# Peptides against a protein of PDB entry 3H8D, part 18

Target 1, 122 residues: chain A of PDB entry 3H8D
Amino acid sequence: DMKRQQRFFRIPFIRPADQYKDPQNKKKGWWYAHFDGPWIARQMELHPDKPPILLVAGKDDMEMCELNLEETGLTRKRGAEILPRQFEEIWERCGGIQYLQSAIESRQARPTYATAMLQNLL

## One batch from the design tools (peptide; made by RFdiffusion4, then SolubleMPNN)

Design b1_p9_7_s4 (from b1_p9_7, 5 letters changed)
Fold by OpenDDE base, seed 4:
Structure b1_p9_7_s4 (fold): chain B 122 residues (1-122), chain C 122 residues (1-122), chain A 9 residues (1-9)
Amino acid sequence: as target 1 above (122 residues)
Amino acid sequence: as target 1 above (122 residues)
Amino acid sequence: GAAPEEPPA
């Protein structure tokens, strides 16, 4: 539903092992989220030392943010919100289109703005 | 050197994937540190879904805290400091004695209070 | 603060 605001967020994370390293030696990961209204539609995690994690609503609910957007505090976290393209560019590079497509085809994906957009592109 | 204060710390960590889950679904790991004076002697990480990580100075420097104790802020973090036995009990259960012993035998361990204590026990 | 990631195995 176009009535739901699409909002995108990115926050860094650091490995516990790196928490008390010098900033230069902290390998930053990045946690990304796409919220379709109050609920997460896609999640993505970039890691410095392992493949990216792609997650889509319906399929990966247990691995995704279970809080509604307001509960996350992301909307209040300075610098957390990103432009749609800042999410999509990474999503695309990580194979997110294929991942979501497969989730749709397998009937694992919950309908979201992301699924709708993909279906419009295909 | 017995002149160095032995201090032990424990802090929880949460997987990035669990950061925005309900508290009940956040699998907590535990980061442990033994500081021999200002510098870390041993580090240990308990994970909810993988084997514990044991680290010893000299051998595992690149994976351990590189900050001195004062820089970590651990001494100022409420509830972070633990009793020696609270560290040692977990260390022992995780095979830390054997791990450190092997590091000594391989000449990988930097001499610390931990190495000295182990040598006294053997 | 940001929750630290699990260290790699």
Scores: peptide ipSAE 0.021, ipTM 0.647, DockQ to the pose 0.128; fails the geometry check
Fold by OpenDDE base, seed 3:
Structure b1_p9_7_s4 (fold): chain B 122 residues (1-122), chain C 122 residues (1-122), chain A 9 residues (1-9)
Amino acid sequence: as target 1 above (122 residues)
Amino acid sequence: as target 1 above (122 residues)
Amino acid sequence: GAAPEEPPA
């Protein structure tokens, strides 16, 4: 009955178009992931020039990370891991609560830690 | 009076969201560049899920490659260099002629080999 | 793991 570890990660991404720009002109986005145990539960992408992308397991599987946590190497990447609140704050600001809620209500969301927590708040 | 060498390149790009997917599920786009001597004259991006991006020097400088050709390392990257027609065919299909023409007419396009060729065709 | 660039390879 040991609760799955909830781990959160953030890594910058650079647009292809910015690859060959000076570092100062590279508009960085941010890729966020919430792993519920070995599997991703939520993914979020912050872009410099378009709305955030929110993704939840079950609904958005084809657009989300397919690797398990260990396969990603994120746990070994310095500075990639973030605190739960660092994910949740952005998630909330981006409308993640409503997004996940809608996915649950439509029966598209796979049960995860995230779905359980949302159900506990409502 | 030696004419600047026109060189064309194509490299694939993978969306940030696809970085951690199986190779078979990574939707690749294509980044194209036309270098008029050391400087980029045209850039084009083919995306799997959105319209092509067309960029021309002068008008779109802030969105284009800022490195000179040698700085990019593209000339040393196996398979990156393409034939002129391989660029132009896609450029034409994407409406590049009209895009560049409009940039010339609006006085936004920097004079390049590409602008000169277009003027010779009209 | 690379930062997900849309890396032009």
Scores: peptide ipSAE 0.022, ipTM 0.633, DockQ to the pose 0.136; fails the geometry check
Fold by OpenDDE base, seed 1:
Structure b1_p9_7_s4 (fold): chain B 122 residues (1-122), chain C 122 residues (1-122), chain A 9 residues (1-9)
Amino acid sequence: as target 1 above (122 residues)
Amino acid sequence: as target 1 above (122 residues)
Amino acid sequence: GAAPEEPPA
């Protein structure tokens, strides 16, 4: 349903190795999520010391958030919600378009707002 | 100082990808530490989906806990402290002896209780 | 809370 609210979130994470370091020495990663209505459509993880992780619904369900949006508490986490473009800019830079396209072509992607928008672009 | 108290700790961690999963689907890693007096001598990280990380003082200082033992709060964390053998058994299985030996031979290891014990064994 | 669980401090 293209009428579903598209909501985007970003939260920091600290890697286990940096847990017991001074705050200035804790290299933050970033966790991003795109929710198409109540369910996640895309997930992205930026790490300080490894390549970004890109995940899309249907293909990567076992690695992605399995909670519905309300269950995550993200809507109640101050500063977690971001603008669509704040997600898309990073997604594009990380090769997300190609990643999602490949998932569509391989028939691994579950149809979401993200798949629909990509297919409209291409 | 061989008279320093040797204390060992273990705590679980959850990988970022599993943060928003049901508890049963959160694959736990394990963080281990050996403190030689107030300062860390060895650190070990067991991950569900990658090789263990082994770290030794002098060689891996930038990746290890930089807090003194009291600053970590580990001594106040119920169930965190473990017996020496509970650390050593995992350390040995992960190739920790060879790792530490190589660090000694390359002159990267800071002298600790761990280096002394290894040198007594070999 | 949605914070990636750092190994609990």
Scores: peptide ipSAE 0.021, ipTM 0.632, DockQ to the pose 0.165; fails the geometry check
Fold by OpenDDE base, seed 5:
Structure b1_p9_7_s4 (fold): chain B 122 residues (1-122), chain C 122 residues (1-122), chain A 9 residues (1-9)
Amino acid sequence: as target 1 above (122 residues)
Amino acid sequence: as target 1 above (122 residues)
Amino acid sequence: GAAPEEPPA
């Protein structure tokens, strides 16, 4: 069985309050996604003016991307795809390991590549 | 002098977390603007999952629309323009009168049609 | 136009 490809994406977003500002005054946030094959495994949102949002499959499905990877068009968006470490570094800094671990321990997390990797680490 | 036209607009926004969801699961917020002639006088943001944001010219310039009305393209956006009362009703419910009054009293508000109307009311 | 630039699909 071909191992599911792990792909990572990052796209900027602008908050509503900054929509109609000069480009220099638009504070960008960042939306991050980890896709385990066709489906999202982890999502993260970096905001300029509030704490990060961390989301994991199984637990946070209602707050995460519902589209498969191809449906998102992210693979066709220039500059959207990032390296695994570019995701993981931010994930770690935001407390993602602890967040995912807690979701696993509470039996809320759906098994993904991310849960497997964490279990291998720990 | 031709009195400045008061125009009101409302547009939906989707929060980042709901961007890649089914349309039915995209919780819409609403962005409201009151333009006193070419410039914004009041702005309001209704969110599905947090308190409203109220903004008034002079006080909140750094968080408000920086474009003139024509630059926004709102006048050309189908369904964006709303009736004055459609703005005012929500503004009142969100505590906008008290918010603007406080901004006037603190000398933070820029004089606008909105400040004049409030002073006529009180 | 004015919708927060949602992470563009």
Scores: peptide ipSAE 0.022, ipTM 0.641, DockQ to the pose 0.183; fails the geometry check

Design b1_p9_8_s1 (from b1_p9_8, 5 letters changed)
Fold by OpenDDE base, seed 5:
Structure b1_p9_8_s1 (fold): chain B 122 residues (1-122), chain C 122 residues (1-122), chain A 9 residues (1-9)
Amino acid sequence: as target 1 above (122 residues)
Amino acid sequence: as target 1 above (122 residues)
Amino acid sequence: MDYHSLDPL
């Protein structure tokens, strides 16, 4: 249903290995999520020292947020919600379009708002 | 140097998503490490709900423990150290032999005790 | 001490 609300979130994370280091030694990453209604459609992680991780619904379910949007508390977390373009810009830079396209072509992607939009884009 | 001490460790982990759930709802995974002297040679993660993760030195450095053995404190953690076979049995079941072999063939693997042993095995 | 994809929730 294209009428579902699309909401995007970003939160920082610190790697477990850095959690007890001095602040200057804690490398910060960024966790991104796109929720198509209550369910996650895309997840993305920026790391300070390794390549970005891109995840799409259907293909990568086991590696993605298992909580529905309300369960995450993200809607109530100050500064967590971001604009669609703030997600999409990073997604595009990380090769997300190709990643999702391949997941669609391989029949691994679950239909979401993201898959629909991609099919309009191509 | 094949004279380096080979030490193996296993510790449980609980996913961040489960950390504040009731104990019965916290799915436990297992993190495994093989240290070839002070440096990690192989890392492996068993998850309750997703496929095992296998990681080998050289190829997967960015996704592996960045700490040397002494820095980890694993040698001082009660019950963390395991026998070589306790690691190898799981490694083999997870397809670790093929994984490391492919990393060697692609010239991605850093030479370790594990690579040497594999080359004796094949 | 796991370095796989994080779930920061």
Scores: peptide ipSAE 0.026, ipTM 0.485, DockQ to the pose 0.106
Fold by OpenDDE base, seed 4:
Structure b1_p9_8_s1 (fold): chain B 122 residues (1-122), chain C 122 residues (1-122), chain A 9 residues (1-9)
Amino acid sequence: as target 1 above (122 residues)
Amino acid sequence: as target 1 above (122 residues)
Amino acid sequence: MDYHSLDPL
């Protein structure tokens, strides 16, 4: 059902080592999520000290958010919701298109809005 | 001044990827601290998916807690304070003695209770 | 015991 609401979220995280430092010395990571209706379709993590992590539904379910959107409380977290473009820009920069494409080709990806959109671009 | 109070703390952290999972699926890391009086002497991090991180004052100041003990609020955090042995056991298992010794030998370690104790054991 | 989350959420 392509009528599901697509919602995107971003939240920062601070490394344990930086918890008790001045704000200026806290290197932030970023956690991103794309929800296709109630369920996550894509997840992405930007880290200050390691490569970005890309996750897609079906392939990476065990590593992704297993709560539905309402259960996460993300919709109620001030400043968490982002525009689709804000997610996609980072996703693209991190090689997300190729990552998802590979997951589709290997039949690991669960069909989502993201898989459908990719199929429309190709 | 060897009369300073030695206090040890441990707090868990959850990886960003596991934030929105069931508790049973959240792989915890652990942040450890040894405070020699008001200032940190040693810091240690146990991670679910990478090697332990060991940090010692002087050498690793930029990566360690830069707040004094009272500023951290650790003394007021329920369950955070641990026994010296609870820290030292993990420290030893992670090669902390060798790590600190190397820091002393390279003249990178700031003198602390920890350096003094190590010198007493050799 | 209170958790120190990497995330502020």
Scores: peptide ipSAE 0.022, ipTM 0.581, DockQ to the pose 0.121; fails the geometry check
Fold by OpenDDE base, seed 3:
Formats: structure tokens, sequence, C-alpha cells
Structure b1_p9_8_s1 (fold): chain B 122 residues (1-122), chain C 122 residues (1-122), chain A 9 residues (1-9)
């Protein structure tokens, strides 16, 4: 729905196994989120030493952010918000199109801006 | 159309009358653009000493950017691209909703993402 | 090994 604002965020994270290591031994990952209005549509995690994690609404709800956008505080976190393309470029490189497509085909994806966009392109 | 990417840009400008003045005497304005895919949908200019200029596709074509997005080089200009809300916040403060609405009602506005969004909200 | 999503929020 064109009525909902699409917003994208990125924040760094430290792996649980590195959380208590010295700063030099803490490898940084990157957490990405796409919110379709207040609700998360896609989530992505870039790790320094394992494959990226891709998550889509409907399929991966249990692994995705459970907070609505306002509850996350991301809109108030300085430097967290990114441009749509800053998300999409990484999403595409990580195989996100195929991942979301498969979720739609298997009827696991919840309808979102992301699913609608993909259906317009295919 | 959800198929088209919405992109927003901001660049500073110097007024023609100040172009040849000393740096301290050049007051900076701000030029904003909304591109609906390759085509401009809205343009806005913030001036230091006159009211903001609002322009919408269809109504103000002769005063708006005549180049498609790729031709502008804005996508390649470091620091030019802004978040959608960075445009919309200024647009709203400058009376852009009313301006666009009036252009639609007078049948002067060309259909764009901007017009569709407004029609969804009204 | 099992890879679990992180909750950085």
Amino acid sequence: as target 1 above (122 residues)
Amino acid sequence: as target 1 above (122 residues)
Amino acid sequence: MDYHSLDPL
C-alpha cells in the first residue's frame, strides 16, 4: 500500500561469542531491517565469518524483530536509518530476491510492500 | 506504480545575484527533488530571503528539472541523496500537500507517485 | 552448527 512509508535501518552488532572478548577480538556484524509502515517486512544480518541471514515476514516471524517500528527506537537512533538502496543493494547481493520469491511461491510470505514489489517485477 | 523507485535529492545553490559576491556575501539556498523512477515528480527550493518555491509535475514542467534522473548525475553526486522523510518534512512545512492537492483538483498535476500517495491519504 | 538470528534491539 502506497500509504505506508518504507523505512530502512542498519546497526552494528557483536556476536554473542565475542561479547565478552577484548575490543580487538570482537568482530562486528551488521543488522538490517526494512519496515513497511510500522511492521517489519524484511530483516538481514551480515556476519564476518558466516553466510548472511535473510528473513522475510510471514516465513521467519520467530527470528525477526518482534517490535513495531516505534517500539524499536530506530527512528530516534542517530545514524541508524539508511536509504532504501543501501538496503536493497545488500539484499540483492545476498540472494534476497530469490529468497523472497521462494517464500511467496511456497505461500510462506506475508503480504508486504516487499512481496508486492517483487510481484510487480516478475 | 510500486515498480518505480522513489528517490530524493538535495543540493545547495547560490542565488544568481550573489554568484559573483565574496563568499561571505553568498547566501545559500537548497534545491530539493523527488524522482519517481527516472522522472521528476516534485521540486522544491528553499531560499534564505524569500518564500519557498514548490513545483509539481504537470503544472510546473517549465520551471522544473528537464533532465531524467540519470542525466542529472545526482545519483553519482556524493551527499546529494536524502531520505524520503528528509524531503517530505520540508515539503509539508512548505505547504506542499495543499499545493499538490490544488494542482490535482485543477487537473494540472501529472499522475505520479506523489499524486497517488496524496489521493490515498485524502 | 546452528545459526540463529540475533536480536540487536
Scores: peptide ipSAE 0.027, ipTM 0.523, DockQ to the pose 0.121
Fold by OpenDDE base, seed 1:
Structure b1_p9_8_s1 (fold): chain B 122 residues (1-122), chain C 122 residues (1-122), chain A 9 residues (1-9)
Amino acid sequence: as target 1 above (122 residues)
Amino acid sequence: as target 1 above (122 residues)
Amino acid sequence: MDYHSLDPL
């Protein structure tokens, strides 16, 4: 349902290989998530040394956050929640629109707010 | 105003250099237009031997159709009018979303249905 | 290339 609250989150991560390095040698990545109500709709990961990872519900469920919104604790994590635009700007720049569109066309995408919004535009 | 009718058109063209060649040697291009009410909002040209041309109102007015919708006669041209999706699919594939977004961000785009729709998504 | 998602939670 389109009445669900759309909520967006961003948290930094450090690669497992860098976890125990000196602070100056730890490269930060960024983990982004879009939740359509309780369920994740899109996930995006920015990396310091590899291409961005784009993931959409239905197609990439096994690679995406398996916790519902409440289970993540993201709503209680200071600084984790971001504005819609803060997600969408990066999503667009990373080719997320085409990625989601291709998932829709191949019938791999689960219907979400993201798919509906895209289909209203294109 | 968002109440204006959105209408889309496509017509083939033959390059001036090919105009007098034998039919088998005439390469077709495709001219696409989006009209937001009487005024053109987007124009796109597919070419057989060069990259697509993407044009948006405000930024590219001098390169775009200078006639209003009625003056073009497109509404009276059999087979010229196309569905919104028939335009948007090609527009997206050609990078039109990013093109329009960049025009908005640089304050070059004139407000149209296209700009509003994009801003509602991103 | 193999892309593996991280679970930061």
Scores: peptide ipSAE 0.028, ipTM 0.338, DockQ to the pose 0.113

Design b1_p9_8_s3 (from b1_p9_8, 4 letters changed)
Fold by OpenDDE base, seed 2:
Structure b1_p9_8_s3 (fold): chain B 122 residues (1-122), chain C 122 residues (1-122), chain A 9 residues (1-9)
Amino acid sequence: as target 1 above (122 residues)
Amino acid sequence: as target 1 above (122 residues)
Amino acid sequence: MDYWALDPL
């Protein structure tokens, strides 16, 4: 149901090739997640050297977080949790609205809080 | 000089997309390094979904470890150090001999223990 | 390109 808590997270990553460079020479990537209750609804990855990756539940399950929120430990990681707008702002810039809309129209998307919000917006 | 200690290291890495998959669904990459004394001579990366990356000192400096061996902390990381043959066996399978030979012939390679050994072999 | 994720814990 849509009364589940919506929680958003962000963690950085680096390329293996940058692991042992000087700090200024490490190009940071960012992993984002939207959890609709215990399960992921959307995932997003910002890369320094390739286009963003957008993933939505139902369509991209095999490429997304398979753990429930508690199993990830994200709720216990200092600085991992972000505000809803910190996720949505990047999601919108990356074309996430179109991506999710297309997934709904093709019947690939699993119904989530994200699909419901988009259907209310359009 | 060629009396420097040759030390070899290997560490695993995973893709951000695999971070929160079940353990059996995490495809492991491997980062390899050969240090000729305090500085890296060769670097190699095995990836689950793309060809191996081979790197040699002088030619690929900007893509390789920039830290000296002590700064990396690799000597203090349990299980990171490997036997010479554990590096060389993979290096050979990946075409490392040809790669280094070409770098020597094009005068791109910086002289290292690795270049000296190759010149003795050929 | 492949990446190394920082420790999530």
Scores: peptide ipSAE 0.056, ipTM 0.708, DockQ to the pose 0.174
Fold by OpenDDE base, seed 3:
Structure b1_p9_8_s3 (fold): chain B 122 residues (1-122), chain C 122 residues (1-122), chain A 9 residues (1-9)
Amino acid sequence: as target 1 above (122 residues)
Amino acid sequence: as target 1 above (122 residues)
Amino acid sequence: MDYWALDPL
């Protein structure tokens, strides 16, 4: 259902070792989520000291958000919601297009807004 | 100053991938701290998928808490404070005695309550 | 795999 609301979120996280550092010494990671209606379609993690993690619904369900969007509280967390392009820009830089495409071609991806958009682009 | 209050704290942390999982699917890590008065003396991290991290003042200052105890807010965080033995039990299991002893012998350890207690035991 | 905590400050 392409009529579902597409919503994007980003929240920072820090390493345990950095939690009681001066702000300049806290290396922030970033957790990103794309929700296609109530359910997650894509997830992404930027880490300061390891490669990014990309996850897509269907293929990576075990590693992704198990809660519906309302249950996460993300919609009520000030500053968490971001614009579509703020997600897509990072997704593209991390090779997310190829990752999702591969998941579609391997028949691992669950159909989502993200899969539909990619298929429209191709 | 052996008259300084020895206080111990433990807080859980979870992986970004687990933050929106069902509780049973959240693999918890544990962050531990020993404060010798206002400043940290020992730090320890238990991880579900990697070996424990042990840190001692002097040797590992760059990886340890940079804030004084009051600045951390740990004393105001309900459930964070633990008994000495709750820290020491895990510390001992992780090889903390040997770790601290080695730090003393290599002259890397800053004198703390922890170093004093170890020296009293030997 | 990295672990994270909320910023306590």
Scores: peptide ipSAE 0.115, ipTM 0.741, DockQ to the pose 0.107; fails the geometry check
Fold by OpenDDE base, seed 1:
Structure b1_p9_8_s3 (fold): chain B 122 residues (1-122), chain C 122 residues (1-122), chain A 9 residues (1-9)
Amino acid sequence: as target 1 above (122 residues)
Amino acid sequence: as target 1 above (122 residues)
Amino acid sequence: MDYWALDPL
């Protein structure tokens, strides 16, 4: 159902070795999620010193959030929710359109809002 | 001063991708620290799917805890403090004796309780 | 180096 609410979230993470450094010496990563209703549709991780990780529902379920949106507590975490474009800008920059397209073409992607929007675009 | 209190701590960490999985699907890492008085002497990180990281004061300062013990809050974190043997058992298993010995021999190790104990052992 | 988060548990 494309009437499901699309919600986007971002939270920072750090390396274990950096957790007890001065703030200026911590290299932050960023975890991003797109929820299509209660379930995750896309996930990505931005790392300071390695390539971004892109993940799409159906293909990458074992590497993605297994909890439904309410179970995560993200909706109650101050500053976690972001605008759609704040997710999409990074997704596009990381090659997410091509990644999702490939997952659709290989029949690995679970149909989501993201797959539908991509198929409208192309 | 070898009269400084030797305190040991362990805290778990998880991969960013695992933070929203069911507990059984989270692969835990473990961060360990040895404090010789207020300052860290040894640090190690146990990872689920990569080699352990061993770090010793003087040699690896840039990769280790930069905060003094009180600044970390570890002494106030329930379940974080461990017995000396709980640290040493893992340290030994990971090759820590040899690592510290090499750091001493190369003049990279800062003198600590750990270096003194090793030099008494050998 | 791999990045990690503090265990939320």
Scores: peptide ipSAE 0.108, ipTM 0.739, DockQ to the pose 0.134
Fold by OpenDDE base, seed 5:
Structure b1_p9_8_s3 (fold): chain B 122 residues (1-122), chain C 122 residues (1-122), chain A 9 residues (1-9)
Amino acid sequence: as target 1 above (122 residues)
Amino acid sequence: as target 1 above (122 residues)
Amino acid sequence: MDYWALDPL
């Protein structure tokens, strides 16, 4: 259903060892989420010293957010919500199009707004 | 100085992907700290799917807590403080004695309560 | 796999 609200979020993460350091000594990672209505459709993690992690609904459910959007509290967290393009830009840079496409082709991806949009563009 | 207060703390951490999951689906790690007075002397991290990380003052300063104890807020965090033996038991299991001893022998360890106690026992 | 905590700041 294309009428579901698409919402995007980003929050920073730190390594355990960096938690109690001065801000300048923390290596921040970033957790990203795309919610198609109440449920997550895509997730990714940007790390300072590892390859990015890309996850898509259906294929990577066990490694993704399982709470609905309201349960996460993300909508109430100041500065967490981001624009669609702010998500998509990083997703594209990380190879997300190819990742999602492969998941669709292998029939591992659950149908979402993301799969629909991708299939419209190809 | 053997008169400094020795305090020990433990807090859980999770993988980014596990943050927004039901508690049963989270793989918790544990962050441990030994403070010799206001400054950390030993740190360790227990992971569900990686080897434990052991860190000692002097050798591993760049990877350890750099805030003093009061700055961390750990003393005000309910359930964070643990007994000395609760730290030492895990430290011993993870090979901490050998790790600290090696750091002393290589002259990498900063003198702390931990180094003093170890040298008393050997 | 590396572990992270939410940035406390």
Scores: peptide ipSAE 0.105, ipTM 0.736, DockQ to the pose 0.137

